# Peptides against a protein of PDB entry 5OOQ, part 203

Target 1, 227 residues: chain A of PDB entry 5OOQ
Amino acid sequence: YREDVRQVVTHPANALSFLQPGRLVEISVNGKDNYGWGAVVDFAKRINKRNPSAVYTDHESYIVNVVVNTMYIDSPVNLLKPFNPTLPEGIRPAEEGEKSICAVIPITLDSIKSIGNLRLYMPKDIRASGQKETVGKSLREVNRRFPDGIPVLDPVKNMKIEDEDFLKLMKKIDVLNTKLSSNPLTNSMRLEELYGKYSRKHDLHEDMKQLKRKISESQAVIQLDDL

## One batch from the design tools (peptide; made by RFdiffusion4, then SolubleMPNN)

Design b2_p29_3_s2
Fold by OpenDDE base, seed 4:
Structure b2_p29_3_s2 (fold): chain B 227 residues (1-227), chain A 29 residues (1-29)
Amino acid sequence: as target 1 above (227 residues)
Amino acid sequence: SELDKKAKELVEKGETVVIDEVKKEVIVL
């Protein structure tokens, strides 16, 4: 269910209006490389100059440049290409006990785990010497100030996602969280029943596909209204 | 925006700040 929510939240129709410079986002690349909270520099529509006819999925159709302060110090950051979300080998977050540095990494929307309520006041030129380190310091201070985690945007209240199927999904998650919080022992059997009902993966995946289609259709309509 | 202006003023004073876009406030860190 969390992944389903993430897919809706990170869809261009919903996410882009919240990706202002300095917006804090939680980054996970390839589902394994967790960089933690970073700050948005900018974003752009993905363009393949070598193959202009390349079609990307909605979640891969934009590149977001993000400052992270968790890059492994010996990562080959000099090999990073602007607006290329295919990261070089060896680009990874620092592990426990390793030193980290600040870096700007290009990611897709699919690499956004969460969008925060918070936005840093960004330097005018983040690429200037020392500016990324300033942002890195700010990120450390934010993490210190919010030990319980950076507040995440409410998809309904804050992002105004009002799709009926999405609202149903959110209600289901809320019920599950309430049940999980109230009785941790009963949750293993109900999680198995819910995972057994998640073998109705087909219905929720179809619902998500339908939601993705509706969102894509709504974007197409918005683009038509701008003509 | 008004929030950006306030944030800028605090940064110019040497403060580290973050803007809460939901609460519409500037937080000094």
Scores: peptide ipSAE 0.661, ipTM 0.951, DockQ to the pose 0.741
Fold by OpenDDE base, seed 5:
Structure b2_p29_3_s2 (fold): chain B 227 residues (1-227), chain A 29 residues (1-29)
Amino acid sequence: as target 1 above (227 residues)
Amino acid sequence: SELDKKAKELVEKGETVVIDEVKKEVIVL
């Protein structure tokens, strides 16, 4: 159920407006590599120059660059390619007892576990020497200040996700959380169906918005050429 | 933004800060 909420929250139509530079996000890569809370540097639409016809899922269609302070010290960070979310072998968070360093890693929206209420005041050039470490210090202080966890954005109150299907999903989750006695499998299938309906509706709306934007841009270019 | 200005001023004073975008406040860490 938390995964169903996460899928809606991390959808481009909802998440991108909250991924300002410095926004804190909780990061889990490939469902196993937990980097904890990191800070957003920037994001971009994923473009495959080698395969322009590559179709990505909504959650894989954007790359988010994030600063983490939990990178294993011996990770081959020099092999990281900007805007390539396929991380080299050996790129992983430090385990217990291992030393960590600060690094900027490219991730997909699917690697965002949570979006926080908090935003760091980011340096202008995070790639400059010493700037990642400054952000790393800030992340440590945030974790110290919030031992019970960084506040997570409320999808309805803060993110203003007012889609009827999503609200129904949230209500079902609340009912399930209160009724631990109900068959979890039946409820999960119903949640998946609701998410599927939401995703289809949202995809259509986003496609329409993109089409309208492209039409408007094309008209603007034509008007500029006619001047 | 006003929050960014306040954050910048505090950082210039040597403070470590974070902005709460929900509460619309700057928190000194």
Scores: peptide ipSAE 0.658, ipTM 0.951, DockQ to the pose 0.692
Fold by OpenDDE base, seed 2:
Order: C-alpha cells, then structure tokens, then sequence
Structure b2_p29_3_s2 (fold): chain B 227 residues (1-227), chain A 29 residues (1-29)
C-alpha cells in the first residue's frame, strides 16, 4: 500500500505542482541508493534528442534535478550528465563512515520516495561554485531540526488528491495503521494478507495505471480551466 | 511570494531558513 501511495503521489499529475525549486524530497535511486532528503533544483520533461519517438512511462517522463548532500566523495560526479537520469557507475550515496559531498543529480519521479512540506530558499544560481554547499548546509540544519523526519505532504489534505480509489486506499491504510498500533504483529500479517489479496484480486498495477490516468486527466482539466 | 521575500530577508541577515508550504510560514533553523 505504501508503494501504491508513492506511485500516485509521484505521478506527474500530482507531483509536479509540488516540485518547486527548493522543495525537499526524499530520494531513493533504483530502490537501493538512498540519498535521503534533497532539494529540488528544477524539473523538465524528458526528451530524448537521439530518439524523439522514445516513449517513457509517466514516472520516467520527467527529470528532476535535486541537490543531495550525501553523495560519496569519490563518486565520479564529473560524469554526471544534466537531465540524464541514467547515473554513471559509481554514483552512490556515502555509507556510514564515508565522506560525502553535495551534488546535483538528475532523477526520475520514480526515484522520489516522498515529498516534504518544506522548501528551502534556493540560491539563484545553484550550479555556481559553493552554492551547492550552502544548500547542503541547509539540508543538514533541516535534518537536525527534524530528527524524527521531515514532515511529508499529506496526499489528501495537502496535495488535494481526491480520487475515490485513492481515498479508499488511504482509508484502508489508516485502518491498518490503527490496527497495527493496537496489535503490531496481527496487523502486519493482516496488512500483508490484505495487500496480497488486493494484489491478487485487482491487478493493482492496472488499477494504479487507471488511477494515474484519471489523475492526469483531472489535472489536465484543471489546467484547461485555469486557461 | 511573500514567503520567499521573508525568507530572502532572513537569509540576507545570515539566517538559515526553510519555508513550510503547508503552514505557510518561514522557519528559522
């Protein structure tokens, strides 16, 4: 269910309006490389100049440039290509005991684990020498101030995702969380069972795809109404 | 935005700030 929520939240229709410069996002690349909370620099629609006919999934269709302060110091950051989310080999977060540096990395929406309530005040020229380190300092201070974690946007209250299927999903999660709080073991098994049953009964992937489409369509309509 | 202006002013004073977009406030760190 958490992954399902993430898929909805990080869909372009929902996420892009919250990816202002400085927005804090939690970053996990390829499900393995956890960079922690970074700050959005900008985003752009992914365009393959070599293959203009390339079709990307919704979650891969945008590139988000983010400042992270957790890049391993010996990572080949010089090989990073702007707007290329295929990171060079060796680009990874620092492990415990390793030194880290600030870097701007291009990621896809699929690499966003969560979107925070908080936004840094970004320098005008983040790519200028030293500016990344300023952002890095700010990120450290934020992490210090929020030791229990940076507040995550509420998909319903804050992001105004009002899709019925999504709301049902959220309600199920809330019920499960409430039950988990009362009996963690029983509720985790039930969550897994419910997740398993739901994944079996509903091609969750297809339902999510439909949900994503509906959300995209609804936002397109909102954008059309704002024109 | 007004929040950005306030944040800028504080940064110019040497403060480290973050904007809470939900609460619509600037937090000095």
Amino acid sequence: as target 1 above (227 residues)
Amino acid sequence: SELDKKAKELVEKGETVVIDEVKKEVIVL
Scores: peptide ipSAE 0.665, ipTM 0.952, DockQ to the pose 0.733
Fold by OpenDDE base, seed 1:
Structure b2_p29_3_s2 (fold): chain B 227 residues (1-227), chain A 29 residues (1-29)
Amino acid sequence: as target 1 above (227 residues)
Amino acid sequence: SELDKKAKELVEKGETVVIDEVKKEVIVL
């Protein structure tokens, strides 16, 4: 369910309007490299100069440049190419006991775990010497100030995602969370059963694809009316 | 925005700040 919510939240239709410079986002690359909270620098539509006919998924169709303060110090950051989300080998977050540095990394929307309520005031010249470190310091201070975690945008209240299927999903999650809080052991088995039954009856993946399509279609219509 | 202006002023004073876009406030860290 969390992944389903993430897929909706990180869809271009929903996410891009919240990716202002300085917006804090939680970053996980390839499902394994957790950089923690970083700050958005900018984003751009992904263009393949070598293959202009390349079709990207919605979640891979944009590149977001983010400042992270958790890059392993010996990572080959000089090999990072702007607007290339395919990271060189060795680009990884620092592990426990390792030193970290600040870096700007290009990621896809699919690498966003969550979007925060908070936005840093970003320097205009983030690529200038010392500016990344300034942002890195700010990130450290934010993490210190919010030890229980940075507040995450509410998809409904804050992001105004009003899709009916999404609202149903959110309601289901709320019900499940309430049940889990009351009896964790019985509810874990029931959740697996319910998830198994729900997954068997409704390919959540198909429902999410339909939801994505509806969201994309609605935005295409809005963009056409604004043109 | 007004929030950006406030944040800028505080940063220029040497403060570390973050903007809460939901609460519409500037937080000094």
Scores: peptide ipSAE 0.668, ipTM 0.952, DockQ to the pose 0.735

Design b2_p29_3_s3
Fold by OpenDDE base, seed 5:
Structure b2_p29_3_s3 (fold): chain B 227 residues (1-227), chain A 29 residues (1-29)
Amino acid sequence: as target 1 above (227 residues)
Amino acid sequence: SALDKEAAALVAQGKTVAIDLVKKEVIEL
C-alpha cells in the first residue's frame, strides 16, 4: 500500500507541481541507498542525447537535483554528471560511524520516498562554495526540530489527488492503520498480503503499458518501412 | 511571496528557517 501511494504521489502529473526549489523530499536510490530528507534544487525532463528515441517510464522521465547532507565523505562526488541519474560506483550515503558531506545528486522521481510540507529558503547559487553546507545545516536543524519525522504532504487534502481508486486505496490504508493500532499482529500480516496483491496489479498495469509502447514502436517502424 | 519575504528577513538576522507550505507559515529552526 505504501508503495502504491508512493507511485501515485511521485507520478509526474502529481509530483512536479510540488517540487519547488527548497522543497523537502525523502530520498531512497535503487531501494538501497537511503539519503534521508534532502532539498530540491530543480528538475528537468530527462533527455537522452545518444538515443533521442529512448522512452522512459513516467517515474524515470524527469531528473530532480537534490541537496543531501548524508553523502559518504569518500564518495567520488567529482564523478557526478549533471542530468545523469545513473550514479557512479561508490556514490552512497554514510553508514553509522562514517563521516558525511553535502552533495547535489541527480535522482529520478522513482527515488522519492515522500514529499514534505516544508520548503527551505534556498541560496540563489547552490553550486557556489559553502552554499551546499548551508543547506546541509538547515536540513540538520529540520531533523532536530521534527524528531518524530518531517510532516509529509497529504495526497488528498494538500495534493488534491481525487482519483476514485486512489481514494479507495487511502480509505483501505486508514482502516488498516486503525486496525494495526488496535491489534498490531493481525494488521501487519494483512498489510503484507494486500501490498503483495496491489504490487502484482500495479506490475501488470506497468507491463501492459510497456506492451502498448512496444506495439506503438513496432507500428512506427512499420510506417517507416512503408515510406 | 509574503512568506518568502518573511523568511528572507529572518535569514538576514542569522536565523535558520523553513516554510510550511500547508500551514502557510515560517518556522524558525
Scores: peptide ipSAE 0.597, ipTM 0.939, DockQ to the pose 0.784
Fold by OpenDDE base, seed 4:
Structure b2_p29_3_s3 (fold): chain B 227 residues (1-227), chain A 29 residues (1-29)
Amino acid sequence: as target 1 above (227 residues)
Amino acid sequence: SALDKEAAALVAQGKTVAIDLVKKEVIEL
């Protein structure tokens, strides 16, 4: 169901009007490379100069250039070609413990996981030296400000997708989400996780209290031996 | 737009900003 919603939201007929410069989008390339939230630079219709008769799917028919701040530092970013969504080998997000850099990458609509409510104020020339790093700083601040995630556009209320089948899909998802949230098992698992965190915190606090008591007792014994 | 002007003014002051296009407000980050 989430993928079905994503397919509708990222369709050119729906998505393109929301891909203004600076629009925040969540990026996953080839379903494997998660770059997180990036900022739209621009988009263009995909044109194959070598094969003008090439037919692309709707989701592959546009290229979106996005600034990301999660590119692996040793990625061959110099090999990136504007408006070529076929990324060179070695272009990937940084893993945990790896250093990241800012880069502009060309993606297809199919690589958009979600479209955010937020738009960054973009510099006039993002390709100028230092400008992508400015956007990268803004992306870090956004992630800091929204630790629970950037607000995602409501497909119905904000994007005004009024297709009857889509509305039925959304209603089904809402019912399922309500059932999942009301499911005693998910609430119990969350309660167990909270209890586990609380128990660990309490155990650590008790251990610290016992350690402080042992230290005070040992100091009292040393003082008694010195008397 | 009015939002773009407000955002530009805050950026000129050295602030980092985002525009919420749903709420139609400028957010200082």
Scores: peptide ipSAE 0.604, ipTM 0.939, DockQ to the pose 0.696
Fold by OpenDDE base, seed 2:
Structure b2_p29_3_s3 (fold): chain B 227 residues (1-227), chain A 29 residues (1-29)
Amino acid sequence: as target 1 above (227 residues)
Amino acid sequence: SALDKEAAALVAQGKTVAIDLVKKEVIEL
């Protein structure tokens, strides 16, 4: 269920309008490399210069540049290519006890775990010397201020995702969370079972992906017509 | 925006700030 929610939230139709410069997003690359909360620099439609006809999935169709403060210090950050989400080998977050640095990394929407309520005040030129470190300091202060975690956007209340199937999903999650709060062990197994059954029975992920594609195409057209 | 102006003013004072876009307020960090 959480992954299904994430897929909806991070779909271009829903996510892009919330990826303003300085927006805090939680980053997990390839489901393995957790960079924690980073700040959006910008985003762009993914373009393959070598293959202009390349078709990307919706979640891979945009590149988001984010400042992270958790990059391993010995990571080959000099090998990072702007707008290339295929990160060089050795680009990883610092592990416990390792030193970290600030870096701008290009990620796909699929690497966004959550979108926060907060936006940092960003320097005008984040690529200028020392500016990433300023953002890195701000990220540290945010984490200090919110020890229980940075507030995550409510998909319904804040993002105004009103898709009926999504609302049904959210209601199911709420019911499950309520049940989990009353009986944690029994409800977790049931949640996994329900999640497994839901994932198998309803290609809701695919249906939501298709619906989101339609919405994204419609909104992208509207935004393109307004530009 | 008004929030951006407020944030900018605080940053100019050497403060670290975030903007809560849900609550529509500037948070001093």
Scores: peptide ipSAE 0.609, ipTM 0.941, DockQ to the pose 0.733
Fold by OpenDDE base, seed 1:
Structure b2_p29_3_s3 (fold): chain B 227 residues (1-227), chain A 29 residues (1-29)
Amino acid sequence: as target 1 above (227 residues)
Amino acid sequence: SALDKEAAALVAQGKTVAIDLVKKEVIEL
């Protein structure tokens, strides 16, 4: 249930416009490494320099750099490669009783569990000495201020995801929550189908928006050349 | 933005802040 909603929310066409510098996101890497809430630094389209023809899934097609304050202190953070979401062995959150440090980690959209309502005021140069720790302090204060959890963006009200197929997916999920009597596997497959329809439709819409922007930019350049 | 300016002013005063982008307000943490 929550995973199906998460898939829609974290799709590039929906998520990227909310990944401003300082945006709080809840991070889970590989479904096991929970870093808690971190702050977005930036994002970029994933490019494989070794294999330029590499095709990534939608959720793996972008890299998001995030500051976390829960990195295990003995993690080999020096082995982290910018914009490489394949984390070195030993990169993990601190367990209970372990010491943590602040780190910038590259993640995929698939590693975003939730997108928050809140944005931190970010330092201009997060890579400068001590700046990550400043963000780390802010993250601690946020967690203290919101003991019941950081408020999460509403997909419909806040993110304006009003696509008919998404709404059908949401309704289906609500029905499943009330009617757990059917085969969970069959229901999951149907939800995946609905998500697939939504994703394809939204990808086309985003492509159209990007094309319109490029056309507008090109027209603006032509107008400048005619002046 | 107005919110960014407000946040920057508070940070300059040594305060820790967050911006609620839904409520459109600065939160002193």
Scores: peptide ipSAE 0.616, ipTM 0.943, DockQ to the pose 0.679

Design b2_p29_3_s4
Fold by OpenDDE base, seed 2:
Structure b2_p29_3_s4 (fold): chain B 227 residues (1-227), chain A 29 residues (1-29)
Amino acid sequence: as target 1 above (227 residues)
Amino acid sequence: SELDEQAAALVAQGKVVAIDEVKKEVLVL
């Protein structure tokens, strides 16, 4: 269910309006490299100059530049290419006991785990010397201020995602969470089982795909209305 | 925005700030 929610939340139709400069987002690249919370610099539609006909999935169709403060110090950050989400080998977050630095990395929407309520006040020129470190300091202070985690946008209340299938999903999650609160261990296993059963029975993947389509269609309509 | 102006003023004072876009307030960290 969390992944299903993430897929909906990070869909361009929902996410982009919340990716203002300074917006805090939780970042995981390739499902393994957790950079923690970073700050959005900007985003752009992904363009393949070598192959203009390249078709990307919705979640890969935009590149988001984010400042992270968890980059491993010996990472080859100089090899980072702006607006290229294919990160060079060796680009990774610092592990425990390793030193980290601030870096701007290009990611896809698929690398966003969550979108926060908070937005940092961003320097005008983040690429200027020392500016990334300023943002890095701010990120540290945010993490200090919110030891239990940075508040995540409510998809319904804050993001105004009103898709019926999504609302049903959220209600199911709420019911499950309520049940988990009464018996965390039994309910967590049951939640996973229910999720597995639900995923198998209701093809949440297809529901998500339909949601993605509806969102894409809505974007297409918005683009058509802007034409 | 008004929030950005408030944030800018606080940053100019050397404060670390974040804007809560939900509560529509500036947080001094």
Scores: peptide ipSAE 0.653, ipTM 0.951, DockQ to the pose 0.742
Fold by OpenDDE base, seed 4:
Structure b2_p29_3_s4 (fold): chain B 227 residues (1-227), chain A 29 residues (1-29)
Amino acid sequence: as target 1 above (227 residues)
Amino acid sequence: SELDEQAAALVAQGKVVAIDEVKKEVLVL
């Protein structure tokens, strides 16, 4: 169901009007390379100059240039070709413990996982030296401000997708989410996890309090023996 | 837009900002 929603949201008829410069989008290339939230630079219709008769799917028919701050530092970013969504080998996000840099990457609509409510104020010339790093700083601050995730556009309320089948899909998802949230087992598991965390914290606090008492009692006994 | 002007003014002051396109407000980060 989530993939079905994503397909509708990222369709050109729905997505393009929300891909203005600075719009935050969550990026996953080929379902494997997760770059996190990036900022839209621009987009263009995909044109194959070598094969003008090439037919692309709707989701592959546009190229979106996005700034990401999660590019692996040793990625061959110099091999990136503007408006070529076929990324060179070695272009990947940084893994845990690796250093990352800012880069502009061309992606298709199919590589958009989510479209956010937020838009960054973009520099006029993003390709100028230092401008990508400025956007990268802004992306870090956004992620810091929204640790639980950047707000995602509501497909119905915000994007005004009024297709009847889509509305039915959204209603089904809402019912499922309500059932999952109302499921006593999921709430009990979360409560047990929370209780386990609180119990561990309480046990540690009690242990620390007992240790402090024992230390204080031992010091008091030593002082009494020295009197 | 009015939001872009507000954002530009805050950026000129050295602030990091984002525009919430749903709430129609400028966020200082």
Scores: peptide ipSAE 0.650, ipTM 0.951, DockQ to the pose 0.698
Fold by OpenDDE base, seed 1:
Parts: sequence; structure tokens; C-alpha cells
Structure b2_p29_3_s4 (fold): chain B 227 residues (1-227), chain A 29 residues (1-29)
Amino acid sequence: as target 1 above (227 residues)
Amino acid sequence: SELDEQAAALVAQGKVVAIDEVKKEVLVL
């Protein structure tokens, strides 16, 4: 059920408007590599220059660049390619007892576990020397301030996801949290069906395009104010 | 935004800050 909620929350139509520079997101790559909370640098639509006709799933159709402070120190970070979410072998978070460094990694929306309420004030040029470490310090201070976890956006109250099928999904999750007796697998399949119905009922692709336009317009206004 | 201006001012003072986008406040960390 948590995965089904995550699928809706991280869908481009819902997530992109909350991925401003500095927004805190919890990162899990391939369901295995947990980087913890990172800060969004930027995002872009995924374009395959080698195969322009490549079709990606909705959750793989955007690349989000994020600063993490949990990268294993001996990871081959020099092999990271901007806007390439296929991470080189050896790119992983530090394990317990290992040293970590700050890095910018490209991820897909599918690698976002949660979106936080908090946004860091980001340096103008995160790629400049020492700027990643500044963000890394801020991330450490945030984690220190919120030992019980960083506040997560409420999908309904904060993200304004008011779709009836999604609300039904949320209600079912609440019921299941109270009723331990149903097989988690059957419930997950049913939730996937509800998500499928939600996804089919709405032209989420068009909604995403409209949202992207609105974001671009807002960014253009910000750039005009900076000029 | 007003929040960004407040955050920028605090950062200029050497503070570490975060913006709570839900509460619409600047947090000094």
C-alpha cells in the first residue's frame, strides 16, 4: 500500500511542482541503495540522444539531480554522467562505519521514496567547488534537528491530490493498517488495480505537460526578476 | 519570494536555514 501511494505521489503530474531547487526528497535507488534525504538541484525531461524514439514509463521519464551527503567515499563519482540515471557500478551509499562524501546524482522519479515539507536555500552554482559540501552540512543539520524524521508532504492536504480513486486508496490503507488479517500481497494487487484505474481515468500525461508549462513560466518569471 | 529573502538574509549572517513550505516559515537550524 505504501508503494501504491508512492507511485501516485511520485508521478510527474503530482511530483514535479514540488521539486524546486533545494526541496528535500528521500532517495532509494533500485529499491536497494538508500541515500537518505537529499536536496533537489534541478530536473529535466529524459531525452535519449542515442535513441530519440525511446519510450519511458511516467516514473522514468524525468531525471532529477539531487545532492546527497551519503555517497560512499570510494565510489567512482567521476564516472557519473549528468542526466544519466543509469549509475555506474560501484556508485552506492556508505554503509555503517564507512566514510561518506557529498555528490550530485541523477535519479528518476521512481527513486524518490518521499517528498519533504522542507526546502534548503541552495547555492546559485552547486557545481562550484565546496558548494556540495555546504549543502551536505545543511542536510546534516536538518537530520540533527529532526531525529524522528523530516516531515513528509501530505498527499491530500499539501499536494492537493483529490482524485476520488486516490482517496479511496488512502482510505483502504487506513483500513488495512487497522486490519492486519488481510494478505498483504492480495491487498497490494488490489491497490495496484486502483492505481491503474486512477492512471487510466486521468490524462496524466497532459496534466504533466500543463504542470511543466506552469513551472517553466514560474521559472521564467524568477529569471526575469534576477535580470 | 519573501521566504527566500528571509532565508538569504539569515544565510548572509552565517546561519544554516531551511524553508518549511507547508508552514511558510524559515527555520534556523
Scores: peptide ipSAE 0.654, ipTM 0.952, DockQ to the pose 0.690
Fold by OpenDDE base, seed 5:
Structure b2_p29_3_s4 (fold): chain B 227 residues (1-227), chain A 29 residues (1-29)
Amino acid sequence: as target 1 above (227 residues)
Amino acid sequence: SELDEQAAALVAQGKVVAIDEVKKEVLVL
């Protein structure tokens, strides 16, 4: 159920407006590599230069660059490719007893576990020497200040996700949490169905937005030719 | 933004800060 909420929250239509530079996000790569809370540097639409016709899922269609302070010290960070969310082998968080370093990693929206209320004040050039470490220090202090966890954005109150399907999803989750439902599988299937409907609706909205942009661009070209 | 200006001033003083975008306040860490 938490995963279903996460899917809606991390959808581009909802998440991107909250991914300002310095925004804290909780990061889990491939469902296995937990980097903890990191700070957003920037994001961009994913472009495949080799296959421009490549269609990504909504959650894989954007790349988010994030600063983490939990990178294993012996990770081959020099092999990180800008704008490539497929991380090289050996890129992982430090385990207990291992030393960590600060790094900027490219991730997809699918690797965001949570979006926080907090935003760090980011340096202008995060790639400059020592700047990543400054952000890393800030991340440590945040974690110290919030031992019970960094405050997470409220999807309804803060993110203003007022979609009827999402609200129904949230209500179902609340009911399930309350009723200790004897049939978690049936409820999960219903949640997946609701998410599927939600995703399709938003896909259409994005398509309409893209179409409107194309129309506007075409009109601008026509006006230029009339000049 | 006003919050960014406040944060910048505190950082210039050597403080570690975060901005709470919900409460609209600057936190000194």
Scores: peptide ipSAE 0.655, ipTM 0.952, DockQ to the pose 0.694

